Peptides against a protein of PDB entry 6B9H. Designs and how they scored, part 101

Target 1, 151 residues: chain A of PDB entry 6B9H
Amino acid sequence: AELCESLLTWIQTFNVDAPCQTVEDLTNGVVMAQVLQKIDPAYFDENWLNRIKTEVGDNWRLKISNLKKILKGILDYNHEILGQQINDFTLPDVNLIGEHSDAAELGRMLQLILGCAVNCEQKQEYIQAIMMMEESVQHVVMTAIQELMSK

## One batch from the design tools (peptide; made by RFdiffusion4, then SolubleMPNN)

Design b2_p25_1_s2 (from b2_p25_1, 13 letters changed)
Fold by OpenDDE base, seed 3:
Structure b2_p25_1_s2 (fold): chain B 151 residues (1-151), chain A 25 residues (1-25)
Amino acid sequence: as target 1 above (151 residues)
Amino acid sequence: MEEEERREKLRQEFLKLLEEIEKQK
Protein backbone atom coordinates (compact mmCIF):
# COMPACT_ATOMS: atom_id res chain seq x y z
CA ALA B 1 0.00 0.00 0.00
CA GLU B 2 1.13 3.54 -0.75
CA LEU B 3 0.56 4.63 2.84
CA CYS B 4 2.58 1.73 4.20
CA GLU B 5 5.49 2.30 1.83
CA SER B 6 5.66 6.02 2.56
CA LEU B 7 5.45 5.47 6.29
CA LEU B 8 8.08 2.74 6.05
CA THR B 9 10.35 5.36 4.50
CA TRP B 10 9.45 7.70 7.35
CA ILE B 11 10.14 5.00 9.95
CA GLN B 12 13.58 4.45 8.42
CA THR B 13 14.55 8.03 9.32
CA PHE B 14 14.57 7.04 13.00
CA ASN B 15 17.66 4.85 12.49
CA VAL B 16 16.59 2.21 14.99
CA ASP B 17 18.73 -0.84 15.73
CA ALA B 18 16.28 -3.42 14.37
CA PRO B 19 16.12 -4.17 10.63
CA CYS B 20 13.49 -1.98 8.95
CA GLN B 21 13.95 -2.33 5.20
CA THR B 22 10.80 -4.27 4.31
CA VAL B 23 7.17 -4.55 5.34
CA GLU B 24 7.97 -7.97 6.78
CA ASP B 25 10.64 -6.40 9.00
CA LEU B 26 7.93 -4.37 10.72
CA THR B 27 5.45 -7.19 11.32
CA ASN B 28 7.00 -8.34 14.61
CA GLY B 29 6.63 -4.86 16.12
CA VAL B 30 10.24 -4.52 17.27
CA VAL B 31 10.99 -1.58 14.97
CA MET B 32 7.76 0.12 15.94
CA ALA B 33 8.54 -0.29 19.62
CA GLN B 34 12.00 1.18 19.17
CA VAL B 35 10.55 4.10 17.21
CA LEU B 36 8.04 4.80 19.96
CA GLN B 37 10.86 4.82 22.50
CA LYS B 38 12.64 7.45 20.43
CA ILE B 39 9.45 9.51 20.21
CA ASP B 40 8.97 9.54 23.99
CA PRO B 41 11.61 7.65 25.99
CA ALA B 42 10.10 8.78 29.29
CA TYR B 43 6.83 7.02 28.53
CA PHE B 44 8.04 4.18 26.32
CA ASP B 45 10.95 3.44 28.64
CA GLU B 46 13.20 0.40 28.91
CA ASN B 47 10.71 -1.38 31.13
CA TRP B 48 8.02 -1.00 28.47
CA LEU B 49 10.37 -1.96 25.64
CA ASN B 50 11.48 -5.10 27.48
CA ARG B 51 7.93 -6.44 27.18
CA ILE B 52 8.39 -6.70 23.42
CA LYS B 53 9.93 -9.99 22.29
CA THR B 54 12.88 -9.41 19.98
CA GLU B 55 13.53 -12.97 18.78
CA VAL B 56 10.19 -13.71 17.17
CA GLY B 57 11.16 -15.27 13.86
CA ASP B 58 8.17 -16.55 11.92
CA ASN B 59 6.00 -17.07 14.99
CA TRP B 60 2.91 -15.10 14.02
CA ARG B 61 1.40 -15.56 17.47
CA LEU B 62 4.36 -13.80 19.04
CA LYS B 63 4.13 -11.10 16.38
CA ILE B 64 0.49 -10.52 17.21
CA SER B 65 1.30 -10.47 20.92
CA ASN B 66 3.94 -7.79 20.35
CA LEU B 67 1.63 -5.79 18.09
CA LYS B 68 -1.17 -5.89 20.64
CA LYS B 69 1.19 -4.54 23.30
CA ILE B 70 2.35 -1.79 20.98
CA LEU B 71 -1.20 -0.85 19.99
CA LYS B 72 -2.17 -0.72 23.65
CA GLY B 73 0.86 1.43 24.35
CA ILE B 74 -0.13 3.86 21.60
CA LEU B 75 -3.70 4.07 22.82
CA ASP B 76 -2.61 4.57 26.42
CA TYR B 77 -0.11 7.20 25.32
CA ASN B 78 -2.82 8.97 23.35
CA HIS B 79 -5.12 8.97 26.35
CA GLU B 80 -2.62 9.75 29.11
CA ILE B 81 -0.13 12.05 27.38
CA LEU B 82 -1.52 13.39 24.10
CA GLY B 83 -4.98 14.24 25.39
CA GLN B 84 -6.78 11.97 22.92
CA GLN B 85 -5.70 13.91 19.83
CA ILE B 86 -5.49 10.71 17.78
CA ASN B 87 -8.76 9.16 16.71
CA ASP B 88 -8.81 5.41 17.38
CA PHE B 89 -12.26 4.65 16.01
CA THR B 90 -10.79 2.48 13.27
CA LEU B 91 -7.98 0.43 14.76
CA PRO B 92 -5.51 -1.61 12.75
CA ASP B 93 -6.10 -5.35 12.65
CA VAL B 94 -2.93 -6.64 14.28
CA ASN B 95 -3.92 -10.22 13.47
CA LEU B 96 -3.70 -9.49 9.75
CA ILE B 97 -0.36 -7.76 10.26
CA GLY B 98 1.16 -10.57 12.30
CA GLU B 99 -0.21 -13.52 10.38
CA HIS B 100 -0.40 -12.18 6.82
CA SER B 101 1.87 -9.11 6.74
CA ASP B 102 -1.09 -7.04 5.58
CA ALA B 103 0.36 -3.78 4.27
CA ALA B 104 -2.88 -1.82 4.55
CA GLU B 105 -3.31 -2.65 8.22
CA LEU B 106 0.39 -2.08 8.85
CA GLY B 107 -0.03 1.34 7.26
CA ARG B 108 -2.77 2.11 9.76
CA MET B 109 -0.51 1.03 12.59
CA LEU B 110 2.33 3.23 11.36
CA GLN B 111 -0.14 6.09 10.96
CA LEU B 112 -0.91 5.87 14.65
CA ILE B 113 2.80 6.10 15.41
CA LEU B 114 2.94 9.11 13.10
CA GLY B 115 0.16 10.59 15.18
CA CYS B 116 2.27 10.11 18.28
CA ALA B 117 5.25 11.83 16.67
CA VAL B 118 3.37 14.91 15.48
CA ASN B 119 1.68 15.36 18.86
CA CYS B 120 4.66 14.69 21.12
CA GLU B 121 6.96 17.23 22.74
CA GLN B 122 9.30 17.11 19.73
CA LYS B 123 6.50 17.49 17.17
CA GLN B 124 8.18 20.46 15.46
CA GLU B 125 11.34 18.47 14.86
CA TYR B 126 9.39 15.59 13.34
CA ILE B 127 7.45 17.95 11.07
CA GLN B 128 10.73 19.51 9.95
CA ALA B 129 12.12 16.04 9.25
CA ILE B 130 9.08 15.26 7.12
CA MET B 131 9.61 18.51 5.21
CA MET B 132 13.06 17.25 4.27
CA MET B 133 11.74 14.03 2.73
CA GLU B 134 10.96 13.36 -0.93
CA GLU B 135 7.93 15.33 -2.12
CA SER B 136 5.88 12.24 -2.96
CA VAL B 137 6.47 10.86 0.52
CA GLN B 138 5.72 14.26 2.08
CA HIS B 139 2.35 14.30 0.35
CA VAL B 140 1.33 10.90 1.66
CA VAL B 141 2.59 11.57 5.18
CA MET B 142 0.95 14.99 5.36
CA THR B 143 -2.32 13.53 4.09
CA ALA B 144 -2.08 10.84 6.76
CA ILE B 145 -1.60 13.50 9.44
CA GLN B 146 -4.53 15.52 8.12
CA GLU B 147 -6.70 12.42 8.24
CA LEU B 148 -5.83 11.90 11.91
CA MET B 149 -6.54 15.53 12.75
CA SER B 150 -9.83 15.69 10.86
CA LYS B 151 -11.43 12.85 12.83
CA MET A 1 9.45 29.49 -10.82
CA GLU A 2 6.84 26.76 -10.68
CA GLU A 3 9.09 24.54 -8.58
CA GLU A 4 9.79 27.33 -6.12
CA GLU A 5 6.12 28.16 -5.84
CA ARG A 6 5.30 24.52 -5.27
CA ARG A 7 7.92 24.23 -2.53
CA GLU A 8 6.68 27.36 -0.81
CA LYS A 9 3.11 26.14 -1.00
CA LEU A 10 4.14 22.89 0.65
CA ARG A 11 6.02 24.79 3.36
CA GLN A 12 2.99 26.93 4.06
CA GLU A 13 0.81 23.84 4.34
CA PHE A 14 3.18 22.32 6.89
CA LEU A 15 3.36 25.57 8.84
CA LYS A 16 -0.42 25.65 9.03
CA LEU A 17 -0.40 22.02 10.10
CA LEU A 18 2.10 22.82 12.86
CA GLU A 19 -0.07 25.66 14.08
CA GLU A 20 -3.10 23.40 14.21
CA ILE A 21 -1.18 20.75 16.14
CA GLU A 22 0.08 23.36 18.60
CA LYS A 23 -3.45 24.56 19.23
CA GLN A 24 -4.63 21.05 20.02
CA LYS A 25 -1.81 20.21 22.43
Scores: peptide ipSAE 0.072, ipTM 0.647, DockQ to the pose 0.603
Fold by OpenDDE base, seed 4:
Structure b2_p25_1_s2 (fold): chain B 151 residues (1-151), chain A 25 residues (1-25)
Amino acid sequence: as target 1 above (151 residues)
Amino acid sequence: MEEEERREKLRQEFLKLLEEIEKQK
């Protein structure tokens, strides 16, 4: 999906340790967890990160478990820290992400992470970084942000 | 020139978004 591909490109700008070259690389949640830690290391601290299993392989059950934890973390972060700035219009189906690598649902998941970035303490920095991306990616990301902020 | 103009417009839109985000603290 266009959203997923553009947000994958955006995710890659974080330069996390985990592999993040393909959609499949994101399905275990490890990259997402590391990105969230970069966004707010005080909230998504080492204790939180340690709840995410890193040696998942192709075990979709473990992927789903990780993704559920990450989604909960995002939702809690939105409620507790961001003041509910992210519009939770439709939550991603983490089962489809973990079991089938569903790009559309993964895109929704990454969009929530994008929401965290553009509403966090370093929101200005992340907006500036997005402004430096390729135009087609910028367009998709901007649209995604607008969707999140529209209430 | 056209591409640069498009990019500038997009940049302006992002700046507007940034302003909106800052207002919604």
Scores: peptide ipSAE 0.084, ipTM 0.660, DockQ to the pose 0.605
Fold by OpenDDE base, seed 2:
Structure b2_p25_1_s2 (fold): chain B 151 residues (1-151), chain A 25 residues (1-25)
Amino acid sequence: as target 1 above (151 residues)
Amino acid sequence: MEEEERREKLRQEFLKLLEEIEKQK
């Protein structure tokens, strides 16, 4: 999916420790968890990160477990820290991500992470980073942000 | 020149979007 592809490129700018070159690399949630920790290390602290299993392999059940924790973290962060700025009317299906590597659903989950980045305390640095990205990616990211902030 | 103009338009649209995000807070 176009959304997932562009947001994967965006995710790669975080330079996390976990491999993040393909859609499949993101399905276990480890990259996403590490990105969230970079976005707000005070909230997504080491204790939170330690709840995410790193030795998942191809176990889709473990992937789903991780993804559920991450999604909960994002939603809690939106409620507790961001003041509910992200519109979460339609949530990603983490089962489809974990079991089938569904790119569309993964894109929606990455979009939520994007929402965290552009609303966090250090949002300006992430906004500036987006402004420096390739034009086609910028367009998708802009559209994704607008969707999250729409009434 | 045409490409730069297009890029500038995208930049302006993005800045406008960011302003709207700030207003809704």
Scores: peptide ipSAE 0.075, ipTM 0.646, DockQ to the pose 0.693
Fold by OpenDDE base, seed 5:
Structure b2_p25_1_s2 (fold): chain B 151 residues (1-151), chain A 25 residues (1-25)
Amino acid sequence: as target 1 above (151 residues)
Amino acid sequence: MEEEERREKLRQEFLKLLEEIEKQK
């Protein structure tokens, strides 16, 4: 999916420790968790990160478990910290991500993380980074933000 | 010049979006 590909490129700008070269690399949630910690390390602290299983392999059940925790973290963050700035009209299906590496659903998940980045305390840093990305990627990212912030 | 114009248009659209985000919070 175009959304997933562009947001994968965006995720790669965070330079996290976990491998993040392919869609498959994101399906266990480890990269996403590390990105969220960079976005807000006070909220997504070490205690939160330690709940995410790092040695998952191809175990789709463990992937889904991680993804559920991450999704809950994002939703709680949106409520408790961001003040409900993200419109979660359609939540990603983490089962399809974990079991089938569904790119469309993964794109929706990454879109929620994008929403966290552009609404967090250091949002200006991430906004500036997006403005320096390749034009075609910028277009997709911008559209994704518009969708999240729309009524 | 056309490419530069397209890039500037995209930049302006993005800046407008960012302004809207700032107004909400």
Scores: peptide ipSAE 0.080, ipTM 0.651, DockQ to the pose 0.538

Design b2_p25_1_s3 (from b2_p25_1, 13 letters changed)
Fold by OpenDDE base, seed 1:
Structure b2_p25_1_s3 (fold): chain B 151 residues (1-151), chain A 25 residues (1-25)
Amino acid sequence: as target 1 above (151 residues)
Amino acid sequence: MEEEKRRKELQEKFLKALQEIEEKK
């Protein structure tokens, strides 16, 4: 999906420790969790990150478990820290991500993380970084932000 | 030159949209 491809490019700008070159690399949630920690290390602290299993392999059940924890973390962050700025009307289906590597649903998941970045304390830095991205990717990312923040 | 213009216009539209969203909060 176009959304997933563009947001994968965006995710790669975080330079996390976990591999993040392919859609499959993201399906276990480890990259997502590390990105969230960079966005807000006080909220997504080391204790939170340690709840995400890193040695998942191809076990789709463990992937789904990680993804559910991450989704919960995002939703809690949106409620407790961001003041309900993210529109969560259409939540990603983490089962499809974990079991089938569904790019469309993964895109929705990454979009929620994008919402965290552009609403966090350092939102201006992330917005500026997005403004420096390649034009075609930038367009998709900005459209995704507008969709999340408009109700 | 045209590509830079398009990019700048897109950025301006995005910034305006963000400002409008912020004002509605």
Scores: peptide ipSAE 0.072, ipTM 0.664, DockQ to the pose 0.615
Fold by OpenDDE base, seed 3:
Structure b2_p25_1_s3 (fold): chain B 151 residues (1-151), chain A 25 residues (1-25)
Amino acid sequence: as target 1 above (151 residues)
Amino acid sequence: MEEEKRRKELQEKFLKALQEIEEKK
């Protein structure tokens, strides 16, 4: 819960078009997809983004479908672009996110996106933004980064 | 400003720490 809430605050700094005020807002994957496109628009291009359905509503099956595509995108990005810098210690259960809005699993998903941000071409800008966040949030975010980067 | 300098130095240290982790991996 703490991880998810802090990373939600971090996600909000991206100012994406989709609503991103609550945990529920993130469960359909639309915000996450838009954030990934901002992180690397050459890799997460318009063709990739178009595979994410925006009109999902409360359909948890569609949420899970989106989340699976996003998770695959993150993992592929890690292997193809980032050089496997993100540790695959524990992958999020997208079924629990889509069907139950599980905050713990959502936190793990957002942590992977955080890993993409701090390893991408614009890593310095994202690190600087994190360093300017409120101290309690910054602490959680930095701890999450350290966990991902450790063997 | 002193505050700005401190903030930038902290940011640079954090970035360097991440780079060191990447080099060991």
Scores: peptide ipSAE 0.059, ipTM 0.652, DockQ to the pose 0.345
Fold by OpenDDE base, seed 2:
Structure b2_p25_1_s3 (fold): chain B 151 residues (1-151), chain A 25 residues (1-25)
Amino acid sequence: as target 1 above (151 residues)
Amino acid sequence: MEEEKRRKELQEKFLKALQEIEEKK
C-alpha cells in the first residue's frame, strides 16, 4: 500500500535500533515502540518500552500482543497528552498486521504514530522534517496528516 | 507545472490545518 510504504520511509528517518527496512520488520511492533519513545520519552519511557517483547520472531501471537500494547499506548497518549487531537474514527486491525502483515492496516497504525509526532511537544521539528522529504513521500505523508486533522 | 500546483495546494492545506490546531490550543 502506498500509505504504508511512504510511512515506512518516514519511520526510517528516526534511526531506531531495531531493523526497519521492510513491512515485515514493522509487524512485531518493536520499531513502532522505539519510534514512540523518541517522540515522547517522558510518556513512552523505559518501563513502557520494556513491556514490548523484542524476541518475537515469526510468532504472530506475540506480534499481536505487542501491537495491542502499542495501539493502547497511542490512544492513551492521544487522550492524556494530545487532548484528543487525533480523530479516533477507524482503528487499525492489529490482528491482520500481526498474523498477515497487512500493509493497509499497518499503514493506519503508522498514521496514528504520525499523528503523535505532529501533535507532540516537538511537533515543529517533525513537521519541518516532513516538509523536507522527497516529494512523492511528502505528498502521501501530508495527505495522511490532513486526514487526521480534518474535522 | 500541474504537479507543482498540486504540491503547493497540498502544502497550503497542510499549513492551514496546522494553524487550526494551534488556534485550538
Scores: peptide ipSAE 0.102, ipTM 0.697, DockQ to the pose 0.304
Fold by OpenDDE base, seed 4:
Structure b2_p25_1_s3 (fold): chain B 151 residues (1-151), chain A 25 residues (1-25)
Amino acid sequence: as target 1 above (151 residues)
Amino acid sequence: MEEEKRRKELQEKFLKALQEIEEKK
């Protein structure tokens, strides 16, 4: 849960339009999709974003559908753009995220997005932002990145 | 001061790791 909470704080720095105050707010994937678009709007363009359904409410099936699309997008991005810089990672269980708001699995999902941010074209900006975070949050975020780098 | 030192050391390690990644790309 510590990972998820810290990465939620990190996600909030993107100032996306969708609500992103709670773990539950992230479970429909809309925030994550908007964050990815900010990370690389050329890849995660409007056409891609439009595939993510909004107004899903509490429909966990729709949440899972969105999350699967987002996960696929991240994996494709890692392969096509990042050059496989994120390696040997454990895939998050999007079913647990969508149906049960599982914080641990959500943390893994957000960690992949974090991996995208620190490997994208504007990586230095995101790195700098992380460097300015509150120490306890920064520690968790940096550890999460180091996990990705060590694999 | 000790906390600051720890923080700086962590940051340094982090930056070095990121630099290594960039060099490999």
Scores: peptide ipSAE 0.096, ipTM 0.689, DockQ to the pose 0.460

Design b2_p25_1_s4 (from b2_p25_1, 10 letters changed)
Fold by OpenDDE base, seed 2:
Structure b2_p25_1_s4 (fold): chain B 151 residues (1-151), chain A 25 residues (1-25)
Amino acid sequence: as target 1 above (151 residues)
Amino acid sequence: MEEEERRKKLREEFLEMLEEIEKEK
């Protein structure tokens, strides 16, 4: 999916420790958890990160478990810290991500993380980083942000 | 040429949107 591919490129700018080169690399949630920790390490602290299992392999049940925890973390962060700036009426299907590596649903998950980045305390730095990306990627990111924050 | 102008316009709209988000907080 175009959304997933563009947001994967965006995710790669975080330079997390976990592999993040392919869609499959993101399906266990480890990359996403590490990205969230970079976005707000005070909220997504080490205790939170330790709830995400890193030795998942191809176990889709463990992937889904991680993804559910991450999704909950994002939604709680939006409510508790961001002041509900992200419209979460359309949630990603983490079952499809974990079991089938569904790129469209993964894109929706990454979109929520994008919402965290552009609303967090360090939003200006992340906004500037997005401004430096390729124009084609910026177009997709723009649309994604507008969708998230649309009232 | 028309396509180039369209892309340029979209980029400007994106930058304006990002600036708006930046100024809201």
Scores: peptide ipSAE 0.165, ipTM 0.724, DockQ to the pose 0.381
Fold by OpenDDE base, seed 3:
Structure b2_p25_1_s4 (fold): chain B 151 residues (1-151), chain A 25 residues (1-25)
Amino acid sequence: as target 1 above (151 residues)
Amino acid sequence: MEEEERRKKLREEFLEMLEEIEKEK
């Protein structure tokens, strides 16, 4: 999916420790969790990160478990820290992500993380990074931001 | 020529939108 691929490119700019080259690399949630920690390490601290299993392999149940924790973290962050700036009327189906590596649903998940980045305390840093992205990718990212902020 | 101007305009609109987000919250 175009959204997923563009946001994968965006995710790669965080230079996390976990592999993040393919869609499948993101399905266990480890990359996403590490990205969230970079976005706000005070909220997504080591205690929170330790709840995410790193050695998941092909266990889709563990993937889904991780993804559910991450989704909850994002939603809680949106409510408690961001002041509900992100519109989450359509939540990603983490079951499809974990079990089938569904790119469309993964794109929605990454979009929520994008929402965290552009609304966090260091949003200027992440906005600047988006401004430096290739135009075609930037267009997709910008559209995704507009969708999240629309009410 | 026309396409180049269109691309520049679109880029400018993107930058303006991002700058607005920077100023908010």
Scores: peptide ipSAE 0.161, ipTM 0.718, DockQ to the pose 0.408
Fold by OpenDDE base, seed 4:
Structure b2_p25_1_s4 (fold): chain B 151 residues (1-151), chain A 25 residues (1-25)
Amino acid sequence: as target 1 above (151 residues)
Amino acid sequence: MEEEERRKKLREEFLEMLEEIEKEK
């Protein structure tokens, strides 16, 4: 999906340790967790990160488990830190992500992470990074942010 | 040229939006 591909490109700018070249690489949640830790290491600290299993392989059950933890973390972060700035009325289906690598649902998940980045304490840094991205990617990211921030 | 102008306008609007977000507490 266009959203997923553009946000994958955005995710790659974080230069996390985990492989993040394909949609499949993101389905176990490890990349997402590492990105979230970069966004706010005080909230998504090592204790939180340690809840995410890294040796998942193709086990979709473990993927879903990780993704559920990550989604909960994002939602809690939005509530506790961001003050409900992200519109979360349509949550991603992590089952479809973990079991079927559903790009549309993965895109929604990454969109939530995008919301964390553009609303966090260090949002200026991430906003500047987005401003420097390729125009076609920016267009998709713009739409995604607009959707998140609209109420 | 028309399409290019449209894209540039969209980018400008995007940048303005991001700047507004940046200014928010």
Scores: peptide ipSAE 0.170, ipTM 0.726, DockQ to the pose 0.386
Fold by OpenDDE base, seed 1:
Order: structure tokens, then C-alpha cells, then sequence
Structure b2_p25_1_s4 (fold): chain B 151 residues (1-151), chain A 25 residues (1-25)
């Protein structure tokens, strides 16, 4: 999916420790968790990150478990910190991500993380970074933000 | 031309949205 591909490129700009080259690399949630910690380390602190299992291999059940924790973290962050600015009426199906590496649903998950970045305390830094991205990727990212913030 | 106009419109909407974000937070 175009959304997933562009947001994967965006995610790669964070240069997290976990491998993040393919869609499959993101399905265990480890990269996403590390990105969230970079976005707001006070909220997504080390204690939170340690709840995400890092050695899940191809176990889709463990992937789904991680993804559910991450999704909950994002939603809680949106409600507690961001003031419910993210439109969450179309939540990703983490079961499809974990079990089938569904790119469309993964794209929706990454879109929520994007929402965290552009609404967090350091939002200006992330906004500026997005504005400097290559046009093809930037267009998709901007569209994703627009969809997320639209009422 | 349609694509250019679409992109321009998106950029304008994006900037307006960002301004609102900056204003409210």
C-alpha cells in the first residue's frame, strides 16, 4: 500500500536500533515502540518500552500482543497528553498486521504514530522534517496527517 | 495541471492545519 510504503520511509528517518527495512520488520511492533519512545520519552519511557517483547520471531500471537500494547499506548497518549486531536474512528486491525503482515493496516498504525509526532511537544521538529522530505513521500505523509486531523 | 493544483491545495490545507496545531498547543 502506498500509505504504508511512504510511512515506512518516514519511520526510517528515526534511525531506531531495530531493523526497519521491510514491512515484515515492522510487524512485531518493536520499531514502532522505539519510534514512540523517541517521540515522547517521558511518556513512552523505558518502563513502557520494556513491556514490548523484542524476540518474537515469526510468532504472530506475540506480534499481535505487542501491537495491541502499542495501539493502547497510542490511544492513551492521544487522550491523556494530546487532548484527543487524533481521529481514531478507523483503528488498524492489529490481528491482520501480526498474522498476515497486512500493509494497509500497518499503514494505518504508522499513521497513528505520525499523529503522535505532529502533536507532541516536539511537534515543530517533526513538522519541519516532514516538510523537507522528498515530494513523493511528503505528499502521502501530508495527506495522512490531513486525514488524521480532519473532523 | 490538475495534479499541481491538487498538490497546491493540499499544501495550503496542511499549512493551515499546522497553524491551528501551533495555535492550540
Amino acid sequence: as target 1 above (151 residues)
Amino acid sequence: MEEEERRKKLREEFLEMLEEIEKEK
Scores: peptide ipSAE 0.140, ipTM 0.712, DockQ to the pose 0.243

Design b2_p25_2_s1 (from b2_p25_2, 14 letters changed)
Fold by OpenDDE base, seed 4:
Structure b2_p25_2_s1 (fold): chain B 151 residues (1-151), chain A 25 residues (1-25)
Amino acid sequence: as target 1 above (151 residues)
Amino acid sequence: SEQEQYTQSIIDSIQQAIEERRRLS
């Protein structure tokens, strides 16, 4: 999916420790958890990160478990820190991500992380990073932001 | 609203960057 492909490119700009070259690399949630910690290390602290299992392999049940924790973290962050700036229009189906590597649902998950980045304390830094990306990616990101923050 | 204004500011910033890159290309 175009959304997932563009947001994967965006996720790669965070330079996290975990591999993040393919859609499959993101399905265990480890990359997403590390990205969230970079976005707000005070909220997504080491204690939170330690709840995400890193040695998952192909175990889709463990992937789903991680993804559920990450989704909960994002939603809690939106309500507790961001003041509900992200619109919960359609939540990603983490079962489809974990079991089937569904790119469309993964795109929705990454879109929520994008919402965190452009509303966090360091929002201007992340906006500047987006401004330096390839134009085709920028268009997708703009559309994604508009969708997330619309009433 | 403040949310709408902020959202628009983000979009304007990104769009401006796109236009600037095109201008300087």
Scores: peptide ipSAE 0.486, ipTM 0.886, DockQ to the pose 0.941
Fold by OpenDDE base, seed 3:
Structure b2_p25_2_s1 (fold): chain B 151 residues (1-151), chain A 25 residues (1-25)
Amino acid sequence: as target 1 above (151 residues)
Amino acid sequence: SEQEQYTQSIIDSIQQAIEERRRLS
């Protein structure tokens, strides 16, 4: 999906330790967890990150478990820190991500992380990073932000 | 609203960057 591909490119700018070259690389949630820690290390601290299993292989049950924790973290962050700026009317189906590597649902998950980035304490830094990306990605990101922030 | 204004400011910033890049290229 276009959303997933563009946001994968965006995610790659974080230069996390975990491999993040393909959609499949993101399905276990490890990259997403590391990105969230970069976005707000005070909230997504080491204790939180340590709850995400890193050695999951192709075990879709473990992937789903990780993804559920990450989704919960994002939603809690939105309520506790961001003041509910993210519209979560359509939550990603983490089962489809973990079991089937569904790119559309993964895109929705990454979109939520985008929402965290553009509303966090370092929001201006992440907005500036987006401003440096290629135009095609910028357009997708802009659309994604508009969708997330719409009432 | 404040949220709408912030969202628009983000969009305007990114769009401005796109336009500036186009002018310089």
Scores: peptide ipSAE 0.483, ipTM 0.885, DockQ to the pose 0.945
Fold by OpenDDE base, seed 2:
Structure b2_p25_2_s1 (fold): chain B 151 residues (1-151), chain A 25 residues (1-25)
Amino acid sequence: as target 1 above (151 residues)
Amino acid sequence: SEQEQYTQSIIDSIQQAIEERRRLS
């Protein structure tokens, strides 16, 4: 999916410790959790991060478990910190991500993380980073932001 | 709304960067 590929490129700019080269690399949630910690380490602190299992291998049940925690974290963050700037128009299906590596649903998850980045305390820095990305990626990111923050 | 205005400001900033890059190309 175009959304997923563009946002994967965006995610790679965070330079997290976990491998993040492919869609499959993101399905266990470890990269996403590390990205969220970078976005707001006070909220997504070490205690929160430690709830995410890092060695899940191909166990889709463990992947789904991690993804559910991450999705909950994002939704709670949006409610508690961001003032509900992100509109949960359509929640990603974490079962499809964990079990089938569904790129479309993964894209939706990454879109939520994008929403966190452009609304967090360091939002201006993340916006500036987006401004330096390739134009094709920027267009997808812009559309994703518009969709996420629309009425 | 304020949210719409903020969103538009983000979009405008990114779009401006795109246009600037195009001018330099």
Scores: peptide ipSAE 0.481, ipTM 0.884, DockQ to the pose 0.937
Fold by OpenDDE base, seed 5:
Structure b2_p25_2_s1 (fold): chain B 151 residues (1-151), chain A 25 residues (1-25)
Amino acid sequence: as target 1 above (151 residues)
Amino acid sequence: SEQEQYTQSIIDSIQQAIEERRRLS
């Protein structure tokens, strides 16, 4: 999916410890959790990160468990910290991500993380990073931001 | 609204970067 492909490129700019080269690399949620910790380490602290299981292998049930925790964390962050700047829309289906590596649903998950980045305390830093990306990625990111922030 | 203004500000910033890159290409 176009959204997932572009946002994977965006996610790679965070240079997290976990492998993040492919869609499959993201399905266990570890990369996403590490990215969220970089976005706001006070909220997504070490205690929060430790609830995400590493070394899940191909166990889709464990992947889904991690993804559910991450989705909850994002939604809580939006309510408690961001002041609900990310507007209501169709939420990603974490079951499809964990069980089938669904790129479209993964893209929606990454889009929520994008919403966190452009609304967090260090929002200007992440906006500047987007401004340095390839044009094709920038267009997708802009569309994704508009979709998240539109009422 | 304030949210709409902020969103537009983000979009304008990214769009400006795109235009600048095109100018320098």
Scores: peptide ipSAE 0.427, ipTM 0.865, DockQ to the pose 0.905

